# Ledger of designs, part 16: peptides against a protein of PDB entry 6B4J

Target 1, 315 residues: chain A of PDB entry 6B4J
Amino acid sequence: DITMQWYQQLQDASMQCVLTFEGLTNSKDSQAKKIKMDLQKAATIPVSQISTIAGSKLKEIFDKIHSLLSGKPVQSGGRSVSVTLNPQGLDFVQYKLAEKFVKQGEEEVASHHEAAFPIAVVASGIWELHPRVGDLILAHLHKKCPYSVPFYPTFKEGMALEDYQRMLGYQVKDSKVEQQDNFLKRMSGMIRLYAAIIQLRWPYGNRQEIHPHGLNHGWRWLAQILNMEPLSDVTATLLFDFLEVCGNALMKQYQVQFWKMLILIKEDYFPRIEAITSSGQMGSFIRLKQFLEKCLQHKDIPVPKGFLTSSFWRS

## One batch from the design tools (peptide; aimed at target 1 Q224)

Design b1_p13_1_s1 (made by RFdiffusion4, then SolubleMPNN; from b1_p13_1, 7 letters changed)
Fold by OpenDDE base, seed 5:
Structure b1_p13_1_s1 (fold): chain B 315 residues (1-315), chain A 13 residues (1-13)
Amino acid sequence: as target 1 above (315 residues)
Amino acid sequence: DELLKELEEKLFS
């Protein structure tokens, strides 16, 4: 399976990256520890500062991240920090930055869906300039949310139940598995972030270049989802999340082809979701149904709430 | 049309 080969390649690259900077992470030297902490803060704090408030602030954050990745010194915690302070500094920063973007999907976007857009536009712009960060974003995303690939992990004989639960994307702490609602909330956040990344371009970049991971990957994702048996509650939830965030962009890009696909979803795939939906899962089911029916009736997909406008970039 | 064809092939295969 080409999809699974791609998944494994990204995971292998991510693991190799971790091994590359192991010297920095495992060092007992006081100076190395200080450098590690400074680099970690420099990589992650700017991402946590991303907000929907002002385009000018977002540009400052982008410039700071790009400067750090370019080997320039940046101010962090009142100190000058550079990836050149350690031979493994760049690899470490790229990994931690990518991890933080996915964490913002898992946490911030999960709680505030509108946050997907400012996070995604920064991630897309950084990906355009630093392809390795993009690959690591995918690796982290795929590991935490296999449905973003998409694939459904299978239980293997001899596997511990907790390990299987983790493979499915559940958090397991102290032998307690995460509640289903919290799990779906985190998965939704990550899918929404992904759906935003594939459609957004950093407005201050070279727009003549092709998007490094554009809407064609959204089309691929839908094709793969539709080729899979639906998973109870998960498929209905994530399909809605994806279409709500990037459906308008897909409609504009693929036009008649998009509508043919949407009809296929409604007429051929949705009944398969219905067949596996229990009475306790009607919320996600009804939400998807109403969305599909409304879009087909109006022959339009609305622009998602929180989409960045020209006024945002002038602020 | 190629992407749609691929989708159709996957959906109806």
Scores: peptide ipSAE 0.032, ipTM 0.647, DockQ to the pose 0.456
OpenDDE base, seeds 1, 2, 3, 4: peptide ipSAE 0.024, 0.027, 0.028, 0.029; ipTM 0.610, 0.622, 0.660, 0.662

Design b1_p13_1_s2 (made by RFdiffusion4, then SolubleMPNN; from b1_p13_1, 8 letters changed)
Fold by OpenDDE base, seed 4:
Structure b1_p13_1_s2 (fold): chain B 315 residues (1-315), chain A 13 residues (1-13)
Amino acid sequence: as target 1 above (315 residues)
Amino acid sequence: DKELEELTKKLFS
């Protein structure tokens, strides 16, 4: 399966990246520890500062991240920090930055769906300039949310239940598995972030260049989902999340073909979701149903709440 | 739909 091969290749690259900076992370030297912490802060703090307040602030954050990745010194915590401070500095920063983007999907976007767009546009812009960061974003995303690939992890003989639960994307702490609602909330956040990334371009980059991971991957994702058996509650939830965030963009890009896909979803795939939906899962099911019906009735998919406008970039 | 199928195949290649 080419999809699984792609998944594994990204995971292997991510693991190899971790190995490359192991010297930095495992060092007992006080100076190395200091450098590590400074680099970690420099990589992650700017991402946490992303907000919907002003486009100018977002540009400053982007420029800072790009400068750091370009080997230029940046100010962080009152100190000048550069990836050149350690031979493994760049790999470490790329990994931690990518991890932080996905974490913002998992946490911030999960709680505030509109936050997907400013985070995603920065991630997309950085990905365009630093492809390795993009690959690492995918690796982190796929590991935390296999449904973003998409695939459904399977239980293997001899596997511990907790390990299987983790493979499914659940957090397991002290032998306690995460509650289903929290799990779905986190998965939703990550899918929404992904759906935003694939449609957004950094406005100050070269727009003539092809998006490094554009809407064609959105179409691929939908097609792959439709070729899979629906998973109880998960499919209805994430399909809604995905379509709400990037449905408008897909509609504009694929036009008649997109509507044919949407009809296929409503008439062919949705009944399969219904068949596996329990009474306790009706919330996600109803949301998806209402969304599909509304979109088909109006022959339009609304622009998602939080979508960045020209006014945002002028602020 | 043949056109949709072809588009889908193209995007998976």
Scores: peptide ipSAE 0.036, ipTM 0.728, DockQ to the pose 0.167
OpenDDE base, seeds 1, 2, 3, 5: peptide ipSAE 0.034, 0.029, 0.025, 0.027; ipTM 0.735, 0.704, 0.683, 0.699

Design b1_p13_1_s3 (made by RFdiffusion4, then SolubleMPNN; from b1_p13_1, 8 letters changed)
Fold by OpenDDE base, seed 3:
Structure b1_p13_1_s3 (fold): chain B 315 residues (1-315), chain A 13 residues (1-13)
Amino acid sequence: as target 1 above (315 residues)
Amino acid sequence: DEELEELWEKLFS
């Protein structure tokens, strides 16, 4: 399976990255520990600031992240920080930055869906300039949300139930599995962030270049989802999240082909979702139903709430 | 656009 090969390649690259900076992370030296903490803060704090910001401040955050990745010194916590402070500093920062973007999907976007767009446009712009960060974003995303690949992890003989639950994307703490509503909320945030990334370009970059991971991957994602058996509650939730965020962009890009796919979803795939939906899971099902019906009735998919406008970039 | 119109006609047909 080509999709599973791609998944595994990204995971292998991510694991190799961790091994490359193991010396920095495992060091007992006080100076190395200080450098590690400074680099971690420099990589992650700017990303955490994205959700509340005007266009001008978003540009400042982007420039700071790009400067850090380019080996330039940046101010963080009142100190000058550079990836050149340690030979493994760049690999570490790229990994932690990518991890933080996905974490913002998991946490911030999960709670505030509109936050997907400013986070995604920065992530897309950084990915364009730093492809390794993009690959690491995918690796982190795929590990936390296998449905973003998409695939459904299988239970293997001899596997612990908790490990299988973690593979499915559940958090397991003190032998207690995460509640389904919290699980779906986190998965929704990550899918929404992904759906935003694949459609957005940093407005101050070279727009003549091809998007490093564009809408063609969104089209592929939909095709793969439709070729899978629906999963209880998960499929209805994430399909809605994906279409709400990038449906308008897909409609504009693929036009008639998109509408044919949407009809296929309503007529063929939706009944299959209904067949596996319990009474306690009707919320996600009804939401998807209403969305599909509204889009087909109006012959339009609305621009998602929080989509970045020209007025945002003038602020 | 014409193909889309035909598609809509089929749906409301």
Scores: peptide ipSAE 0.124, ipTM 0.839, DockQ to the pose 0.052
OpenDDE base, seeds 1, 2, 4, 5: peptide ipSAE 0.024, 0.021, 0.106, 0.113; ipTM 0.483, 0.606, 0.829, 0.829

Design b1_p13_1_s4 (made by RFdiffusion4, then SolubleMPNN; from b1_p13_1, 9 letters changed)
Fold by OpenDDE base, seed 3:
Structure b1_p13_1_s4 (fold): chain B 315 residues (1-315), chain A 13 residues (1-13)
Amino acid sequence: as target 1 above (315 residues)
Amino acid sequence: DEELEELEKKLFS
């Protein structure tokens, strides 16, 4: 399976990255620890500062992240910080930056869906200039949300239940599995972030270049989902999240093909979702149903709430 | 993309 090979390659690359900067992370030297902390802050704080407030602020954040990744010194916590402070500094920063983008998906976007767009446009722009960061974003995303690949992890003989639950994307703490609503909320945030990344381009970059991970991957994702048996609650939830965020962009890009796919979802795939939906899971099912019916009736997918406008970039 | 082609086959067959 090509999709599973891609998944595994990204996971392997991520693991190799961790091994590469292990010297920095495991150092007992006080100076190395300080450098690690400074680099971690420099990589992650700008991402946490991303907001819907002003395009000018977003540009400043982007420029800071790009400068850091380019080996330039940046101000962080009142100190000058550079990846050149340690031979493993760049790998560490790329990994932590990518991790933080995905974390903003599972936390910030999960709670505030509109936050997907400013985070995604920065992530997309950084990915365009720093492909390794993009690969690491995918690796972190796929590990936390296998449904973003998409694939459904399988229970293997001898596997602990908790490990299987973690593979499915659940958080397990003190032998307690995450509640389904919290799980779906986090998965939704990550899928929404992904759906935003694949459609957004940094407006100050070279727009003539092909998107490093564009809408064709959104089309692929939908194709893969439709080729898989639906999972209870998960499929209805994430399919809605995905279509709400990138459906308008897919409609504009694929036109008639998109509508054929939407009809296929409504007529062929939706009944399969219904067949596995319990009475307690009807919320996600009904939401997807209403969305599909509305879109087909109006022959339009609305622009998602929080989509960045020209006025945002002039602010 | 093979996955796109598979979807297209399903949609247009």
Scores: peptide ipSAE 0.035, ipTM 0.668, DockQ to the pose 0.459
OpenDDE base, seeds 1, 2, 4, 5: peptide ipSAE 0.025, 0.017, 0.022, 0.021; ipTM 0.637, 0.566, 0.616, 0.613

Design b1_p13_2 (made by RFdiffusion4)
Pose (drawn by RFdiffusion4):
Structure b1_p13_2 (pose): chain A 315 residues (1-315), chain P 13 residues (1-13)
Amino acid sequence: as target 1 above (315 residues)
Amino acid sequence: SAFLEEALEDALS
């Protein structure tokens, strides 16, 4: 409940932001759409440019967003644009910027697991400088993936199925329901991004402040889901690609206590899945063992493939 | 189970 109450605080807090700019979106004038068009454009593209080439150019995207959010003018396609044009634009750009980070984790990181880090450092950095943006990221991240909270949505009695699948985060239209394969990845990429944000810190600017969403939330996440019965395919999958990304940082921080949590899922939580999962979906549960059988005996959890090296920063 | 409950309460503090 402490979590579910905190879960609601962010959600209805985001709905307050959906209404604070109400009128900027619900506007049909020509100029009214041009403004709504140029802001969302110059605010959601720099996030899409976030690449793995170098941290040198990764700073440009960070500065371009810091200037845009802090009110300074920003060079866009054609003429420069700024938030000072409209008082509602700031509380609007922060909304669309937050969704893009989760969206970039939704599509890109789901397919390319390594791009989770170059995106997370910009987000873990912008979260420091502007905390309001972070709560909005925790808002969108949580609804599109309630498994990141983590809370498994229970079945409410007397309701149709298509109503329930939407609550699980499946993308559904009038007649189309998102397959399970093309769904499972959308969730992986989201918590792989979440597992990266909590362990990374923006290096530049020399800040003595603390990480806004500390690695502590990584421990509660593993603990909060390992105390409850696992879902068949979702848990064994998400439980793996979270440890592969953040298992190295947690091993260093909570040295022995983290190991205890691992030798638990080995002999107490694995059986909790072997019966729950049918023979047609053991694919996820198998990768989870192949991941731990090594890590437990190697006494090490490999650093995540795609970690930003020193070479990446200087270069 | 007890260890996980304790680990959860520590994390919520």

Design b1_p13_2_s1 (made by RFdiffusion4, then SolubleMPNN; from b1_p13_2, 5 letters changed)
Fold by OpenDDE base, seed 1:
Structure b1_p13_2_s1 (fold): chain B 315 residues (1-315), chain A 13 residues (1-13)
Amino acid sequence: as target 1 above (315 residues)
Amino acid sequence: MKFLEEELQKALS
């Protein structure tokens, strides 16, 4: 399975990255600890500052992240911070930055869907300039949300239930599994972020270059989902999230082929979702149904709420 | 929880 091989390769690369900077993370030296914390803050704080307020502010954040990844000193917490402060600094920053992007999908986008776009455009732009960050974004995303690959983790003999729950993307704290609604909310946020990343390009970059992880991956994702058995509540939820965010872009890119896919979803795949949908899960099902019907009726998929306009970049 | 239970049942079957 090519998809699973790709997943495993990314996870292996991520694990190797962690091993590479283990010296920095496990150091008991006070200076090393300080450097670690400074680098972590320098990598993550700018991402947390991403907002829908102004394009100029977003550019400043982007420039700061790019400068840090380029080995230039940046101001963070009143200090000059550089990845050159430690031989493992760059690997550490790339990993933590990627982790933070995914975390913003999991938390911020989950609560505020429109936040997907400013986060995604920065992530895409950084990915274009720093491919390793992109690979690490995928690795973190895939680990937290296997449905972004997509694949469904399987229970193996001898596996602890909690470990299986975590593999499925659930948070387990104090032997208590996360509630389904919270789980789906987090998964939705990550899928929405992913759907935004694959369609957005940083406007101040070299637009002549190919998107490092573009809409072709969105097409692949849809194809893979449709070739899988639907999961109760999960499939209807995430398919809606994905199509709401990137359906317009996919429509523009693939045109007739996209509409054929959408018809296939409605006529062939949707009944399979219905067959496994319980009365308590009708909300997600109905939402997907209404979305598909509306899109097919109007022969259009609306631009998602929060999509960055020219006016945003002029602010 | 329902999803997890269903998937677990599939895995154990």
Scores: peptide ipSAE 0.021, ipTM 0.635, DockQ to the pose 0.030
OpenDDE base, seeds 2, 3, 4, 5: peptide ipSAE 0.018, 0.019, 0.020, 0.018; ipTM 0.635, 0.633, 0.641, 0.641

Design b1_p13_2_s2 (made by RFdiffusion4, then SolubleMPNN; from b1_p13_2, 6 letters changed)
Fold by OpenDDE base, seed 2:
Structure b1_p13_2_s2 (fold): chain B 315 residues (1-315), chain A 13 residues (1-13)
Amino acid sequence: as target 1 above (315 residues)
Amino acid sequence: SEFLKQMLEEALK
């Protein structure tokens, strides 16, 4: 399976990255610990500062992240921080930065869907300049949300139930599994972030270059999802999330082919979702239904709320 | 479906 090979390759790369900076993370030396913490803060705080408030602030954040990744010193917590402070500094920062982007999908976007766009445009821009960060974003995303690949993890012989639940993307704390609503909320956030990344380009970059992980991957994702059996509540939720965020972009890119796909979803795939939907899960189902019906009726997919306009970049 | 296969192939180009 090509998809699983790709998944595994990214996970292997991520694991190798962790091993590469293990010396930094496991060091008992006080100076190394200080460097680690400074680098971690420098990598993650700017991402946390991303907001929908002003384009100028977003540019400042982008520039700071790019500077850090480029080996330039940046100010963080009142200190000058550089990846050159440790031979493993760059690998560590790239990993933590990528992790933080995915966490923002998991947390911020999950709670505020519109936040997907400013986070995504920064992530996309950084990915364009730093491909390794992009690969690590995918690795983190895939691990937390296997549905972003997409694939459904299987229970293996000898596996603990909790480990299986974690593989499915659930958080398990003190032998208590996460509630389904919280699980879906986090998955939604990550899918929405992904859907935003694949369609957005940093406006101050070289737009003549091909997107490093563009809409073709969205098309692939849809194709894979449609070739899989639907999961109860999960498929309806995430399919809606994905289409709401990037459906307009896919429509513009693929035109007639997109509408053929949408009809296929409505006529062939949607009944399969319905067949596995319980009475308690009708909310997600109805939401997807209404979305599909409206889009097909109007022959249009609306631009998602929170989409960054020219006015945003002038602020 | 054949259509889905084609979609996938196109996406992988």
Scores: peptide ipSAE 0.037, ipTM 0.760, DockQ to the pose 0.856
OpenDDE base, seeds 1, 3, 4, 5: peptide ipSAE 0.036, 0.036, 0.036, 0.033; ipTM 0.755, 0.745, 0.759, 0.747

Design b1_p13_2_s3 (made by RFdiffusion4, then SolubleMPNN; from b1_p13_2, 7 letters changed)
Fold by OpenDDE base, seed 3:
Structure b1_p13_2_s3 (fold): chain B 315 residues (1-315), chain A 13 residues (1-13)
Amino acid sequence: as target 1 above (315 residues)
Amino acid sequence: MDFLKEELKKALE
């Protein structure tokens, strides 16, 4: 399976990255610890500052992240910080930065769906300039949300239940599994972030170049989902999330082909989702149904709330 | 373009 091979390759690369900077992370030297902390803050704080307030502020954040990744010193916590402070600094920063982007999907986007777009456009722009960060974003995303690949993890012989639950994307703390609503909320945030990344380009980059991970991956994602048996509640939820965020972009890009796909979802895939949907899970199903029916009726998918406009970039 | 057609075909199967 090509998709699973891709998944595994990204996970392996991520694991290798961790091993590469283990000297920095495991160091008992006080100076190394300080450098680690400074680099971690420099990598993650700018991402947490991303907001929908102004395009100019977003550009400043982007420039800071790009400067850091380019080996230039940046101000963080009142100190000058550079990845050159440690031989493993760049790998560490790339990993932590990618992790933070995904975490913002998991947390910020999960709670505020409109936040997907400013986070995604920065992530996309950084990905364009720093492909390794993009790969690590995918690795973190896939690990936390296997449905972003997409695939449904299977229970393996000898596996602990908790490990299986974690593979599915659930948080398990003190032998207590995360509630389904919280789980879906986090998954939704990550899917929405992903759906935003694949359609957005940093406006100050070379827009003539191909998107490093563009809408073709959105098309692939949909195709893969439709070729899979639906998972109760999860499939309906995430399919809606995905289409709400990038459906308009896919419509514009693929035109008639997209509408054929949408009809296929309504006519062929819906019954399969319905068949596995319990009475307590009808909310997600109904939401998806209503969305698709409305889109097909109007022959239009609305621009998602929070989509960045030209006016945003002039602010 | 070929990729898109292929993926669409897969989705329609």
Scores: peptide ipSAE 0.021, ipTM 0.674, DockQ to the pose 0.211
OpenDDE base, seeds 1, 2, 4, 5: peptide ipSAE 0.019, 0.020, 0.018, 0.019; ipTM 0.658, 0.662, 0.657, 0.662

Design b1_p13_2_s4 (made by RFdiffusion4, then SolubleMPNN; from b1_p13_2, 4 letters changed)
Fold by OpenDDE base, seed 4:
Structure b1_p13_2_s4 (fold): chain B 315 residues (1-315), chain A 13 residues (1-13)
Amino acid sequence: as target 1 above (315 residues)
Amino acid sequence: SSFLEEELKKALS
């Protein structure tokens, strides 16, 4: 399975990255600990500062992240911080940065869907300049949200229930599994972030180049989902999330082919979702239904709320 | 990508 091979390759790369900077993370030396913390803050704080307020602020954040990844000193916590402070500094920062982007999907986007776009455009722009960060974003995303691959983890003989739940993307703390609504909320945030990343380009980069992980991956994702049996509640939720965020972009890119796909979803795949939807899960189902019907009726998919406009970049 | 085309065909079949 090519998809699973891709998944595993990214996970292996991520694990190898962790091993590479293990010396930094496991060091008991006081100076090394200080450097680690400074680098961690430098990598993550700018991402947390991303907002929908002004394009100029977003550019400043981007420039800071790019400077850090480029080996330039940046100001963080009142200190000058550089990845050159430690031989494993760059690998560590790339890993933590990627992790933070995914975490923002899991938390910020989950709570505020419009936040997907400013986060995604920064992530996309950084990915163009730093491909390794992009690979690590995918690795983190895939691990937390296997549905972003997509694949459905299966229970294996001898596996503990908690481990299986974690593989499915659930958080399990103190032998208590996460509630379904919280689980879906987090998954939604990550899918929405992903859907935003694949369609957005940093406007101040070389836009003539091919997107490092563009809409073709969105098309792949849809194709793969449609080739899989739907999961109760999950499929309806995430398919809606995905289409709401990147459906307009896919429509513009694939035109007639997109509409054929959408009809296929409505006529062939949607009944399969319905068949597995319980009365308690009708919310997500109805939302997807209404979305599909509206789009097909109007022959249009709306631009998602929060989409960045030219006016945003002039602010 | 040949893979994407193949996946599309599978989805549309």
Scores: peptide ipSAE 0.028, ipTM 0.681, DockQ to the pose 0.210
OpenDDE base, seeds 1, 2, 3, 5: peptide ipSAE 0.018, 0.019, 0.018, 0.024; ipTM 0.604, 0.580, 0.624, 0.676; seed 5 fails the geometry check

Design b1_p13_3 (made by RFdiffusion4)
Pose (drawn by RFdiffusion4):
Structure b1_p13_3 (pose): chain A 315 residues (1-315), chain P 13 residues (1-13)
Amino acid sequence: as target 1 above (315 residues)
Amino acid sequence: SEVLEEFLEEALE
């Protein structure tokens, strides 16, 4: 409940932001759409540019967003644009910027697991400088993936199925329902991004402040799910690609206490899945063991493939 | 399960 109450605080807080700019979106004038068009454009593209080439150019995207959010003018395609054009633009750009980070994790990181870090550092950095944006990220990240909260949505009695599948986060239209394969990845990329944000810190600017969403939330996440019964395919999958990304940082921080949590899922939580999962979906549960049978005996959890090296920063 | 719940309570404090 402490979590579910905190879960609602962010959600209805985001709905307050959906209404604070109400009128900027619900506007049909020519100029009214041009403004709504140029802001969302110059605010959601720099996030799409976030690459793995170098941290040198990764700063440009960070600065371009900091200037845009802080009110300064920003060079866009054609003429420069700024938020000072409209008082509602700031509380709007912060909304669209937040969704893009989770969206970049939704599509890109789900397919390319290594791009989770170069995106997370910009997000973990922007979260410091502007905490309001972070709560909005925790807003969208939580609804599109309630498994990141983590809370498994229960079945409410007397309701149709297509109504329930939407609550699980499946993308559904009039007649189309998102397959399970093309769904499981959209959740992996989301928590792989979440598992990266909590362990990374923006290096530049020399800030003595603390990480806005500390690694502590990584411990609660593993603990909060491992104390409840696992879902068949969702848990064994999400439980793996979270540890592969943030298992190295947690091992250093919570040295012995983290290992105790691992020798638990080995002998207490693995049986909790072998019966729950049918023979047609053991694929996820198998990767989870192949991941731990090594890590437990190697006394080490490999650093996530795609971690930003020193070479990446200087270069 | 109880050990995990204790870890969760300690993390909440």

Design b1_p13_3_s1 (made by RFdiffusion4, then SolubleMPNN; from b1_p13_3, 7 letters changed)
Fold by OpenDDE base, seed 3:
Structure b1_p13_3_s1 (fold): chain B 315 residues (1-315), chain A 13 residues (1-13)
Amino acid sequence: as target 1 above (315 residues)
Amino acid sequence: MEEVKKMLEEALK
């Protein structure tokens, strides 16, 4: 399976990255610990500052992240910080930055769906200039949300139940598994972030170049999902999240093919989702149904709430 | 439907 090979390659690259900077992360030296902490803050704080407030602030954040990744000193916590402070500094920062983008998906976007767009446009722009960060974003995303690949992890003989739950994307703390609603909320946030990344380009970059991970990956994702048996509650939830965020962009890109795909979902895939949907899970199913019916009726998919406009970039 | 399924299959190659 090509998709699973791709998944494994990204995970292997991510693991290799961790091994590369292990010296920095495992060091007991006080100076190395300080450098690690400073680099971690420099990589993650700017991402946490991303907001929907002003385009000018977003540009400042982007420039700071890009400067850091370019080996330039940046101000963080009142100190000058550079990846050149340690031979493993760049690898560490790239990994932590990518991790933080995905974390903003599972936390910020999960709670505030409109936050997907400013986070995604920065991530896309950084990915364009720093491909390794993009690969690491995918690796982190795939690990936390296997449905973003997409694939459904299977239980293997001898596997602990908790390990299987973690593979499915659940958080397990003190032998307590995460509640389904919280799980789906986090998965939704990550899928929404991904759906935003694949359609957005940083407006101040060279937009003539091909998107490093564009809408063709969105089409692939849909194709893969529709070729899989639906998973109870998960498929209806994430399919809605994905289409709400990038459906308009996919419609513009694929036109007639996109509408044929929506009809296929409504007429062929819906019965399969319904067959595995319990009465307690009907909410997600109904939401997807209503969305698709509205889109098909109006022959349009609305621009998602929070989509960045020209007025945003002038602020 | 068959055409769409074919398109989806091609997208996975």
Scores: peptide ipSAE 0.037, ipTM 0.758, DockQ to the pose 0.429
OpenDDE base, seeds 1, 2, 4, 5: peptide ipSAE 0.035, 0.036, 0.036, 0.034; ipTM 0.749, 0.752, 0.753, 0.746

